# Peptides against a protein of PDB entry 3ZN8: the designs that were tried, part 50

Target 1, 125 residues: chain A of PDB entry 3ZN8
Amino acid sequence: LEEYDKIQKKMEDVMEGKGKLTLRDVYAQIIALRKMGPLSKVLQHIPGLGIMLPTPSEDQLKIGEEKIRRWLAALNSMTYKELENPNIIDKSRMRRIAEGSGLEVEEVRELLEWYNNMNRLLKMV

## One batch from the design tools (peptide; made by RFdiffusion4, then SolubleMPNN)

Design b2_p16_7_s4 (from b2_p16_7, 9 letters changed)
Fold by OpenDDE base, seed 3:
Structure b2_p16_7_s4 (fold): chain B 125 residues (1-125), chain A 16 residues (1-16)
Amino acid sequence: as target 1 above (125 residues)
Amino acid sequence: SERRRALLLLIAEQLR
């Protein structure tokens, strides 16, 4: 939970144009979310979601958990420099990360795209 | 609150 608060604060700083969300922050957040339990339970505790997100079926929760595990494998295969500066991850680095994590290069690309989209969104808020 | 929501929505969207 303490890690989660640190990540939230860092996201706040990024939204204010202070600092940068890194993949290290993403990693810490994923770990914090896993400690909180199923994403559905975490979402239920967010006031004002107002969107009855259909309670993911147990199967959807399992698929989601597997995707998170894959992303953690990718993150664990990154160097500290890559985690702090994901923009240095070129095609060669993506391939190495994929091979090291047992993932497809496309799955690593998807993680990086998600990260980039997240950073864009945080800057727009 | 809204920040947590945005992140969790993005995660949830990727988990679909």
Scores: peptide ipSAE 0.113, ipTM 0.642, DockQ to the pose 0.375
Fold by OpenDDE base, seed 4:
Parts: C-alpha cells; structure tokens; sequence
Structure b2_p16_7_s4 (fold): chain B 125 residues (1-125), chain A 16 residues (1-16)
C-alpha cells in the first residue's frame, strides 16, 4: 500500500507538471498493483471505479491479468533508455521487444499507444 | 482527486 501510494503521488505530481511519466513509472505501478493481490481485489480498493465502470466478470479479470503479464514481459524486454524515453522506440526496437517478450509486435504497439494516450491525458487533466 | 480517478479509469479501461 505504501509503495502504491508513493507511485500514485508521483503520478499526481506529473499531472501537475512536476515531472514526466515514463514506462519505468508504469512498470512500478503495475508491480505495486500486483502486490495488492488479484486484480479483483485491487479494483475493489479503487474508489468510484465500480460505480463508473461495469463490474468485470471473473473471466474479464483473468483476461486483464494476462494482458498485464504480457505488458510486464514487454517492459522487462526494454532497455533502460527505452523505459525512460519510450519515444525512441522505433519499428526495429519494437520488433526486438516483441521477440524478446514472446509477444506480437501489435501487442507492443498497443502498450506504447496506451502510454502515449496516458501522457496526453495527464497533461490535459 | 479527479486526476487520480482519471488515471485509474484509464488503467481500468486497459484491463477490460
């Protein structure tokens, strides 16, 4: 919980323009969430999420957990420079990451797109 | 905070 709260505070600071969110921060967030237990348990601790989003079925939770595991594999296959500055990840790097993680290139692209969308959101909010 | 909520919603959207 303490680690999770620290990461959340970091994300809030970034949203206030006090920093940049990196894939390293994303990695730390995912690890912190996983330490809280199963995804179902994590989601229950998020105020308002159950109100704003449909309650996921157990199968949807399993799919989400698998997706997170895949994203962790991708993140673990990235270099430090890529984690700190994901914008340097070109097609060649993306293919290498996919091969190293056992993922499709499209799954790595999806992670990067999510990161980019998150950064846009954090700058707007 | 609304900002925290927005981030959590974005994460949750990727889990669906």
Amino acid sequence: as target 1 above (125 residues)
Amino acid sequence: SERRRALLLLIAEQLR
Scores: peptide ipSAE 0.101, ipTM 0.637, DockQ to the pose 0.411
Fold by OpenDDE base, seed 5:
Formats: sequence, structure tokens, C-alpha cells
Structure b2_p16_7_s4 (fold): chain B 125 residues (1-125), chain A 16 residues (1-16)
Amino acid sequence: as target 1 above (125 residues)
Amino acid sequence: SERRRALLLLIAEQLR
């Protein structure tokens, strides 16, 4: 609960333009969410959203869990500097991260693209 | 609340 509150506060600061979301923050959030259980259970605790969102099938949950495990492997293969400033991750760094995590370079690129899209979305709100 | 909005945005991107 405490780690979750820290992540939420940091995200609030980013949305207000007072901070930047990093891959370290993403890592902490993934760990916090895994401790809470499937994302669908987290959504059920949000007033008004648990009723409107379709519950993912068990197969969709398994696919999501596997994707999260792969992203954690990539994050664990990053340096501290890369986690704090993902913009420094070039093709050479992506290849190293992929090799170290047992992923395709495209899977590492997908994680970085997701991160960039999330940061753009947070700045628009 | 800003907290709820932040959480919703995170969830939306995780599901994308």
C-alpha cells in the first residue's frame, strides 16, 4: 500500500508537470500491481469502473501476466541510468537488453514505445 | 480526483 501511494503521488506530480515518470517508477508499479493481484481486481476497487469494464478472460489474464514477466526481465537487464532516463537507450543498448533478458529487440522496443506513449498521455491530461 | 485519473490512465495504457 505504501509503495502504491508513492507511485500514485509521483504520477500526480508528472500530470501537473512537476516531475517525470521513469522506467524505475514503471518497475515499482508492476511489482505493486502483481502483489495486489490481477489488474481486473485492482479496477474493481475503483468506484464506478469495476462495473463498466469487462472482466478479462482467464486466457487474457495469462497472456497479460506473461507480457508483464517479459517486461520485468527487460527492466532487470537495464542499467540505473537507462531506468532513470530511457531516452538514452539506442539500438546498441536495446540489443544488449534483449540479449540479457532473452527477448527479441522488438519486445524491448514495444516496452519503450509503451513508456513513451504513457508519458505523452500523462502530459495531455 | 487526480489520483483516480492517474490510475485510470495507467490502466488504459497497460491494457493497450
Scores: peptide ipSAE 0.077, ipTM 0.617, DockQ to the pose 0.357
Fold by OpenDDE base, seed 2:
Structure b2_p16_7_s4 (fold): chain B 125 residues (1-125), chain A 16 residues (1-16)
Amino acid sequence: as target 1 above (125 residues)
Amino acid sequence: SERRRALLLLIAEQLR
């Protein structure tokens, strides 16, 4: 709960232009969400969302959990400098991270693309 | 409101 509140505050600060979302923040958020259980359970605790969002099938939940697990492996293979400033991750670093995490380079690229998209969205809101 | 919006954006992006 404390970790979750810290992450929420960090996201608020980023939306207000008071900071940058980092992969460290992403890591902390993934861990906090996993402690709360499947994302579907988290959504059920949000009034009004449980009615509007289709509950993902059990299979979709498993696929999502596996994807998150893979992303955690990638994040665990990053250096502190890479987590704080993902923009330094070049092709060589990306390959190293992929090899260290047992992932394809494309999966690491997908994580970085997701991060970049998220960071853009937070700046637009 | 902003916290909820941030969480919703994160969730929406994870669902993509």
Scores: peptide ipSAE 0.074, ipTM 0.615, DockQ to the pose 0.359; fails the geometry check

Design b2_p16_8_s1 (from b2_p16_8, 10 letters changed)
Fold by OpenDDE base, seed 2:
Structure b2_p16_8_s1 (fold): chain B 125 residues (1-125), chain A 16 residues (1-16)
Amino acid sequence: as target 1 above (125 residues)
Amino acid sequence: RRSALLQLIYEFLRSE
């Protein structure tokens, strides 16, 4: 709960143009959410989800859970410097992270793309 | 205030 609140404040700061969300912040948020249980249980705690999105199928939940597992593996394979400044992650670093996490390079790239898109959206609000 | 959780999930779902 404490980590969740810290990340919430961090995101608010980013929306105000103060600093940036890092992969360290993302990692902490995922860990905080995982304490709530599997993805299915996490989604139950989201207010208004039933109004905004259809209820995910069991298969969709399995896919989402596997994606979270893979992203955590990638994050665990990053250095502190990379987590704090993901922009330094070049092709060589991406390959190392992929090898260390047992993922394809494309999966690591997908995580980084998601991160970049999230930061852009936060700054647009 | 947007929930950090909501934003993460929104972006997560959109990436697929």
Scores: peptide ipSAE 0.125, ipTM 0.672, DockQ to the pose 0.373
Fold by OpenDDE base, seed 5:
Structure b2_p16_8_s1 (fold): chain B 125 residues (1-125), chain A 16 residues (1-16)
Amino acid sequence: as target 1 above (125 residues)
Amino acid sequence: RRSALLQLIYEFLRSE
C-alpha cells in the first residue's frame, strides 16, 4: 500500500504538470498490484470498475495475466536509464530488451506504446 | 480525479 500511495501521488503530480510518469513507476505499480494476487482478485478490489468496464471472461483474464508476465520480463531487461527515461529506447535498445526477455520486438514496442498512451491520458485528465 | 489504479487498468485493458 505504501508503494501504491507513492505512485498515486506521482500520477497526480503528472496530471498537474509537475512531473513525469516513468517505467520505474509503472514497474513499482505492477509489483504492488501483484501482491494483491492474480488479476481477477485485483479487479475485484477496484471500486467502480465493474460499472465502467465489462467483467472480463476467464480467457481474457488468462490473456491479461500472460501480458503482465511478459511486460515484467521486458521491464526486468531494461537498464536504470531506460526505466527512468523510456524515450531513449531506440530500435537497438528494443532489440536488446526483446532478446534479453525472450520476447518479440513488437511486444516491447507495444509496452512502450502503452506507456506513451498512459502519459497522454494523464495529461488530458 | 480518477485513481491511478483505475487509469492504469483502463489503459492496460484497452491495449488488449
Scores: peptide ipSAE 0.131, ipTM 0.677, DockQ to the pose 0.358
Fold by OpenDDE base, seed 3:
Structure b2_p16_8_s1 (fold): chain B 125 residues (1-125), chain A 16 residues (1-16)
Amino acid sequence: as target 1 above (125 residues)
Amino acid sequence: RRSALLQLIYEFLRSE
C-alpha cells in the first residue's frame, strides 16, 4: 500500500504539472498491485469500475495477468537510465529489452506506447 | 480527481 500511495501521489503531481511519470513509477505500481493479489482481486477494490467498464471474463483476466507478467519482464530488462527516461529507448534498446525479457519487440513497443498514452492522459486531466 | 489505479487499469484494459 505504501508503494501504491507513492505512485498515486506521483500521478497526481503529473496531473498538476509538477512532475513526470516514469517507468520506474510504473514498475512500482505494478508491484504494488501484485501485492494486492490477482488482477481479479485488484479490480474488486476499484470503486465504480463496474459502472465504467464491463466486467472482464475469467479468460480476459488471465490474459491481463499474463500481460502484466510480460510487462514486468520487460521492465526488469531495462536499465535504470531507461526506467527514469523512457524517451531514450530507441529501436536498438527496444530490441535488447525484448531479447533480455523473452518478448517480441512489438510487446515492448506496446508497453512504451501505453506509457506515453498514460502520460498524455494525466496531463490532460 | 480520478483514482490513479482506475486510470492505470482503464488504459491497460483499453489496449486489449
Scores: peptide ipSAE 0.132, ipTM 0.674, DockQ to the pose 0.379
Fold by OpenDDE base, seed 1:
Order: sequence, then structure tokens, then C-alpha cells
Structure b2_p16_8_s1 (fold): chain B 125 residues (1-125), chain A 16 residues (1-16)
Amino acid sequence: as target 1 above (125 residues)
Amino acid sequence: RRSALLQLIYEFLRSE
């Protein structure tokens, strides 16, 4: 919970323009969320989510869990410099990360796209 | 402010 609170504060700081969300922050957030248990347990900790989103099926949860595992593998294959400054991840780095994580390059690209979207979203809120 | 967790989950699910 303490780690989660620190990450939340970081995200709040980013929303206030006091910093930048990094993949290190993302990694920490995912780990903190994973401590709550499976994706299903994480989702139940989000008040009102069931109102905003349809309840995921068991298959959807399984897919989500697999995605989390894959993204963690990708993150674990990144250097500290890449985690702190994801914009340096070029095609060569992306390929290395994919190979190191056993993922397709497209999956690594998807993670980076998600990250960019998240960072943009935080600045809009 | 929206919950950062909600935002993360939303964007995560949107990517699927």
C-alpha cells in the first residue's frame, strides 16, 4: 500500500506538470497492483468501474493476465536508462527488448504506445 | 482528478 501511494503521488505530480511518467513508474505501478492479486481482484478495488465498464469475462481476465505477464517481461528486458527515458527506445532497442522477453516487436511497440497514451492522458487530467 | 488506477486500467483495456 505504501508503494502504491507513492506511485499515486507520482502520477499526481505528473498531472500537475511536476514530472514525467516513466516506464519505471509504470513498472512500479504494475507491481504494486499485482500485490493486490489477480486482475479480477485489482478491478474490484476500483469503485465505480463496474458502472463504467462491463464486467470482464473469465476469458477476458485471462487475456489481461497474460498481457500483464508479457508487458512485465518486456519491462524486465529494458535497461534502467530505457525505463527512465523511454523515448530513447528506437527500433534496434525495441527488437532487443522483444528478443530478450520472447515477445514480438509489435507487442513491445504496443506497450510503448500504451505508455505514451497514458502519459498524454495524465497531462490532460 | 481521476484515479490514476482507473486511468491505467482504462488505457490498459483499451489497448486490447
Scores: peptide ipSAE 0.134, ipTM 0.684, DockQ to the pose 0.406

Design b2_p16_8_s2 (from b2_p16_8, 10 letters changed)
Fold by OpenDDE base, seed 5:
Structure b2_p16_8_s2 (fold): chain B 125 residues (1-125), chain A 16 residues (1-16)
Amino acid sequence: as target 1 above (125 residues)
Amino acid sequence: KRSALLQLIYDFLRSE
């Protein structure tokens, strides 16, 4: 997938200390991955994952699918500016996003926390 | 270096 390759390159650049992964990038990547099918199929397309993670149960896959759906809802409720620069998302914006997506504020916070951690980890890889 | 995609998925799945 073209979008997948673009995001992969973006992530590689970030790992090399160039640029920053944005939530727009994350969103695009999730969408690209979803084109591969359900989470179960997505995981099968990731070489080495089976070595790093135990094979998820059916229940875990369902939970993962729901999580993806919920995070996509949150991302869909963000403005372009927020997606490009997630650091501007304060408590007020977070609440708006949560309300707009039908999520709890904590779920939006979790997404942002994951994003921040991801950026940190990418720079360490 | 780990695959960027692999890291993304790993951390995603590890999240509560």
Scores: peptide ipSAE 0.135, ipTM 0.676, DockQ to the pose 0.404
Fold by OpenDDE base, seed 3:
Structure b2_p16_8_s2 (fold): chain B 125 residues (1-125), chain A 16 residues (1-16)
Amino acid sequence: as target 1 above (125 residues)
Amino acid sequence: KRSALLQLIYDFLRSE
């Protein structure tokens, strides 16, 4: 998908110290991947994943699918400014996002932490 | 092409 390629390129740019991956990019990537089908099918299309990670069980896939849906709900509850610059998301914004998405604040925090860790990882590559 | 995003998601979920 075109969106997938754009996000992949952006990830490469971030790895080279060019620009920053945003939650908008994350959102676009998730949506692009969802168009490929369920998580199980998507994972099968990732070369080398089966070598690096054990094949998830059906239950793990279901849990993962639900987690992705929850994260999408959180992302859908963010403003454009928050998606573009997640660093502005303070406790007040995080609580609003949680309430708007029907999630616990901790789940929103978890998404943000994951995002930050991802950015750190990309910069290390 | 690897989806780094999905890999990280999976890794994160697995670590829980």
Scores: peptide ipSAE 0.140, ipTM 0.670, DockQ to the pose 0.338
Fold by OpenDDE base, seed 2:
Structure b2_p16_8_s2 (fold): chain B 125 residues (1-125), chain A 16 residues (1-16)
Amino acid sequence: as target 1 above (125 residues)
Amino acid sequence: KRSALLQLIYDFLRSE
């Protein structure tokens, strides 16, 4: 819960133009969410989700859980500098991260693209 | 205020 509150405050600050969301923040958030259990349990604790999102199918939940595991593996293979400033992650770093995490380079690229899109979205508000 | 957690999850799911 402590990590959850920290990440929420961080994201709010970013939305207000203070700093930026980092992959360290993403990592901390995933860990905080995992304390609530699997993705299915996490979603059950979010009020209003049923209004904003369609109820995920069992297959969608399985895919989501697998993706979370893969992204955690990638994050665990990153250096502190990369987590704090993901913009330094070039093709060579992506390959190293992929090899260290047992992922394809494309999966690491997907994580980074998601992060970049999230950070842009937060700044647009 | 919109929940930061909700936004993160929403965008995660939308990327699938």
Scores: peptide ipSAE 0.122, ipTM 0.661, DockQ to the pose 0.351
Fold by OpenDDE base, seed 1:
Structure b2_p16_8_s2 (fold): chain B 125 residues (1-125), chain A 16 residues (1-16)
Amino acid sequence: as target 1 above (125 residues)
Amino acid sequence: KRSALLQLIYDFLRSE
């Protein structure tokens, strides 16, 4: 929980314009949450989530769990520099990451797109 | 504490 709190604070700082969320931050938070168990169990540990978000179906949880697993594989295949500055990831790097993680290039692109969208959203809040 | 990241992941998954 200590690691989780640290990462949560980082996200709050980013929302306040005090920093930039990196894929390393994302990676660390996912790992911290995964220590609580599968996605279904993780969601149970998030107070108020059931009030703020509709309860996902079992199928949605399964899809989410698979997505997380695949993204973790991608993140594990990234270099430190890439995790800290995902903007350097070009087509060649994407292909390498995909090959190293057993993913399609499009899945790596999807992760990066999500990351970019998340960063924009956090800065807008 | 609420995980903003998890919520964003959830939102992303719902958009697909």
Scores: peptide ipSAE 0.133, ipTM 0.667, DockQ to the pose 0.374

Design b2_p16_8_s3 (from b2_p16_8, 10 letters changed)
Fold by OpenDDE base, seed 4:
Structure b2_p16_8_s3 (fold): chain B 125 residues (1-125), chain A 16 residues (1-16)
Amino acid sequence: as target 1 above (125 residues)
Amino acid sequence: RRSELLKLIYEFLRSE
C-alpha cells in the first residue's frame, strides 16, 4: 500500500508538471498491484472502476493477465537507464528487449507507445 | 485521480 501511494503521488506530481512518469514507475505499480493478487482480484479493489469502465469478462481478464505478464517480462528485460528514460529505446534496444523477454518487437513497441500516450495525457490533465 | 494509472492500464488491456 505504501508503494502504491508513492506511485499515486508521482502521478499527481506529473499532472502538476513536476517531473515525468517513467517505466520504473509503471513497473513499481504493476508489482504493487500483483501483491494484491490476480487481475480479477485487483480490479475488485478499485473503487469506481466498474462505474467508469465496463466489467471485463472472464476471458478478458485472462487476456489481461497474460498481457501483464508480458509487460513485466519486457520491463524486466530493460536496463535501469531505459526504465528511467524510455525515450532512449531505439530499434536496437527494442529488439534486444523483445528477444530477452520472448516477445515480438511489435509488442514492445506497443508498450512504449502506450507509455508515451499515457505520459502525454497525464501532462494535459 | 486515484488509480488512474490502473484505469489506463485496464483500458489498454481491454482495447487489445
Scores: peptide ipSAE 0.141, ipTM 0.680, DockQ to the pose 0.455; fails the geometry check
Fold by OpenDDE base, seed 5:
Structure b2_p16_8_s3 (fold): chain B 125 residues (1-125), chain A 16 residues (1-16)
Amino acid sequence: as target 1 above (125 residues)
Amino acid sequence: RRSELLKLIYEFLRSE
């Protein structure tokens, strides 16, 4: 819960233009959410989500769980410097991360692209 | 704001 609160504060700062969300923050948030159980249980703890977003099917939940597992593997294969500043991740680093996590390079690229897009969206909110 | 980050994650997962 303490780690969760730290991430919320960080997210608020980003929305106010006082900083940026890092992959370290993302990692901590995923871990905090995983303590609540499977993705299905996590979604139940999000107020108002059921009103705004449709309830995922069982197959969608399985896909989501696998994606989370893969992203955690990638994050676990990153260095501290990379987690704090993902912009330094070049092709060589990306390949290393992929090999270390058992993922394709394209999957690591997808994570980084998602991160960049998320940061951009948070600044718009 | 908790919901916002979670929404972004959810939207990505849903698009897979």
Scores: peptide ipSAE 0.119, ipTM 0.666, DockQ to the pose 0.418; fails the geometry check
Fold by OpenDDE base, seed 1:
Structure b2_p16_8_s3 (fold): chain B 125 residues (1-125), chain A 16 residues (1-16)
Amino acid sequence: as target 1 above (125 residues)
Amino acid sequence: RRSELLKLIYEFLRSE
C-alpha cells in the first residue's frame, strides 16, 4: 500500500509538471499491482471501471497478464540507468534487453512506445 | 486517486 501511494504521488507530480515518469516508476507500479493479485482482481479494486471502460473478457485478461509478465521480463533486463532515463535506450540496448529477457526486439519497442505515450498522456491532464 | 491507475491499465490494454 505504501509503495502504491508513492507511485501515485509520483504520477500526480508528473501531471503537475514536476518531473517525468520513468520506467523505474512503471516497474514499481507493476510490482505493486501484482501484489494485489491477478489482473482480474486488480481491476475489481478500481472504482468507476465499469463506467469508463468496457469489462474485459476472460481471454483479454489472460492476454493482459501475459503481456505484463513479458514487460516485467524486459524491465528486469534493463540497467538502473536505463530505467531512470529510458531515452538512452538505443537499438543496441534494445537488442540486449530483448535477448536478456527472451523477447523479440519489437516487444521491447512496444514497451518503450507505451511508456512514451503514457508520459505524454500524463502531461496532457 | 486511482484515476491514473485506470489510465495506465487503459493504455496498457489498448497497446494490444
Scores: peptide ipSAE 0.112, ipTM 0.669, DockQ to the pose 0.387
Fold by OpenDDE base, seed 2:
Structure b2_p16_8_s3 (fold): chain B 125 residues (1-125), chain A 16 residues (1-16)
Amino acid sequence: as target 1 above (125 residues)
Amino acid sequence: RRSELLKLIYEFLRSE
């Protein structure tokens, strides 16, 4: 819970134009969420989710869990410098990360794209 | 407190 609160504060700061969300923050958030249990249980603890998002099917939850597992593998294969400054991850680094994590390069690219989109979203709100 | 988590989850799910 302590790590979760730290990440929430950082997200708030980013929304206010103070600093940036890094992949280190993403990693910490995922780990904090994993302590709450599987994705299905995490979603159940979020009030108002049913109003904001359609309830995912069991199959969608399974896919989501697998994706989280894969992203964690990718994050574990990154250097500290890459986690703090994801913008330095070029094609060579991306390939290394993919090889080290047992993922396809496209999966690593997807994670980075998601990260970039998240940062844009937080900054515009 | 959970609003940012919701955004994170939303973006994650939306990418699928």
Scores: peptide ipSAE 0.106, ipTM 0.665, DockQ to the pose 0.381

Design b2_p16_8_s4 (from b2_p16_8, 10 letters changed)
Fold by OpenDDE base, seed 1:
Structure b2_p16_8_s4 (fold): chain B 125 residues (1-125), chain A 16 residues (1-16)
Amino acid sequence: as target 1 above (125 residues)
Amino acid sequence: KRSELLKLIYQFLRSE
């Protein structure tokens, strides 16, 4: 709960223009979510999600869990500087991260794209 | 706001 509160405060700060969402924040969020158990259990803690989104199948949950593992691998292969300032991640860094995590460069790019989109969205909320 | 982040994660995972 304490970790969630920290992340929430960070998100609020970002929305108020008092900061930027970083991959460190994303990492912390993923870890916090993982502590709650499987993705299915995490989703159960989101009020109204079942109303807005269809319930995922077991196969979809497995895919989601695998994606989370892959993202964690990528994040674990990043430097602290990259986590704090993801915009410095160029093609060379992406390749290193991919190689270090056993992922394709495209998967690392996907994570970064997701991050950028989320950060932009949070600033609009 | 936590719920929003979770929703975004879920949406992304579902779309892939």
Scores: peptide ipSAE 0.111, ipTM 0.649, DockQ to the pose 0.446
Fold by OpenDDE base, seed 5:
Structure b2_p16_8_s4 (fold): chain B 125 residues (1-125), chain A 16 residues (1-16)
Amino acid sequence: as target 1 above (125 residues)
Amino acid sequence: KRSELLKLIYQFLRSE
């Protein structure tokens, strides 16, 4: 919970233009969520979420959890400077990360694209 | 806040 709150504050700071979300932050977020249990259980315990969002199917949750697991493998294969500054990840670095994590290069690209999109969204909120 | 993070997570999950 403490780690989760730290990530929450970081996200708030980024939304206010007082920082940048890094892949290190993403890594910490994934670890924090996994410590809370399966995503299905986490979502079920959030008050009011069922009113705001449709309940995902069991299959969707499983797919999401598998994707997160794969992304975690990619993150574990990154260097510290890559985690802090993901923009330095070029084709050569991306291929190395993919090989080190047992993923396809496209899966690493997908993670980076997701990260970039998230940063854009946070700055708009 | 937590609500925004949860929305992002949900969007990620359903997009797969």
Scores: peptide ipSAE 0.090, ipTM 0.626, DockQ to the pose 0.346
Fold by OpenDDE base, seed 2:
Structure b2_p16_8_s4 (fold): chain B 125 residues (1-125), chain A 16 residues (1-16)
Amino acid sequence: as target 1 above (125 residues)
Amino acid sequence: KRSELLKLIYQFLRSE
């Protein structure tokens, strides 16, 4: 619960323009999620939210877990500087990360694109 | 706002 509270606070700060979501934050969130289980299950315990949030199927959870595992491999292959400032990740860095993680460059690009989209979304709210 | 934030958190965790 403490870890989720930290994540929430971080997201609130980003929404308020106080800093940015980094890949280090993403990493921490993934680790927290894996320890506590699907957030959907946690949120279902909050009155009124269970009906507002979709419950993923078992198959969707499996797909998500595999994607998370692959993204963790990518994140583990990044330098601290890259995790803090993902915008510095150029094609050369992406290739290195992909090679180090056993992923395709396209998968690393997908992670970065997802990250960028999330940051934009948070700032728009 | 809190509900919206929670939805965003959920999306962050589950979006692929």
Scores: peptide ipSAE 0.074, ipTM 0.600, DockQ to the pose 0.283
Fold by OpenDDE base, seed 4:
Structure b2_p16_8_s4 (fold): chain B 125 residues (1-125), chain A 16 residues (1-16)
Amino acid sequence: as target 1 above (125 residues)
Amino acid sequence: KRSELLKLIYQFLRSE
């Protein structure tokens, strides 16, 4: 849980404008979540989720789990400098990452878009 | 809260 606490602190710092979220942080977050078990187990540890969000179906959980797996593959195919500064990931890098991870370029783009949206959102909070 | 962050992550993972 120590790793999770570090991630939480990082997120808090970003929210306070003290740094930025990186894909390295995202990677750490995913790994921390994975240590809690499958996505289904992770969701069980989120109090209030069932109140704010509809309970995911088994199929939705499987889709989510697969998406996490794919994103991990993409992240594992990135260089350190890409993880630290995702903004340098151009079309050429994106293609390389996709090929290295066995993903479609669009899936890598989706991850980056998610990251950008998340980072923007955290800065607005 | 950890829960809120996880919820946010979950929401993004769930959305395509």
Scores: peptide ipSAE 0.120, ipTM 0.646, DockQ to the pose 0.372; fails the geometry check

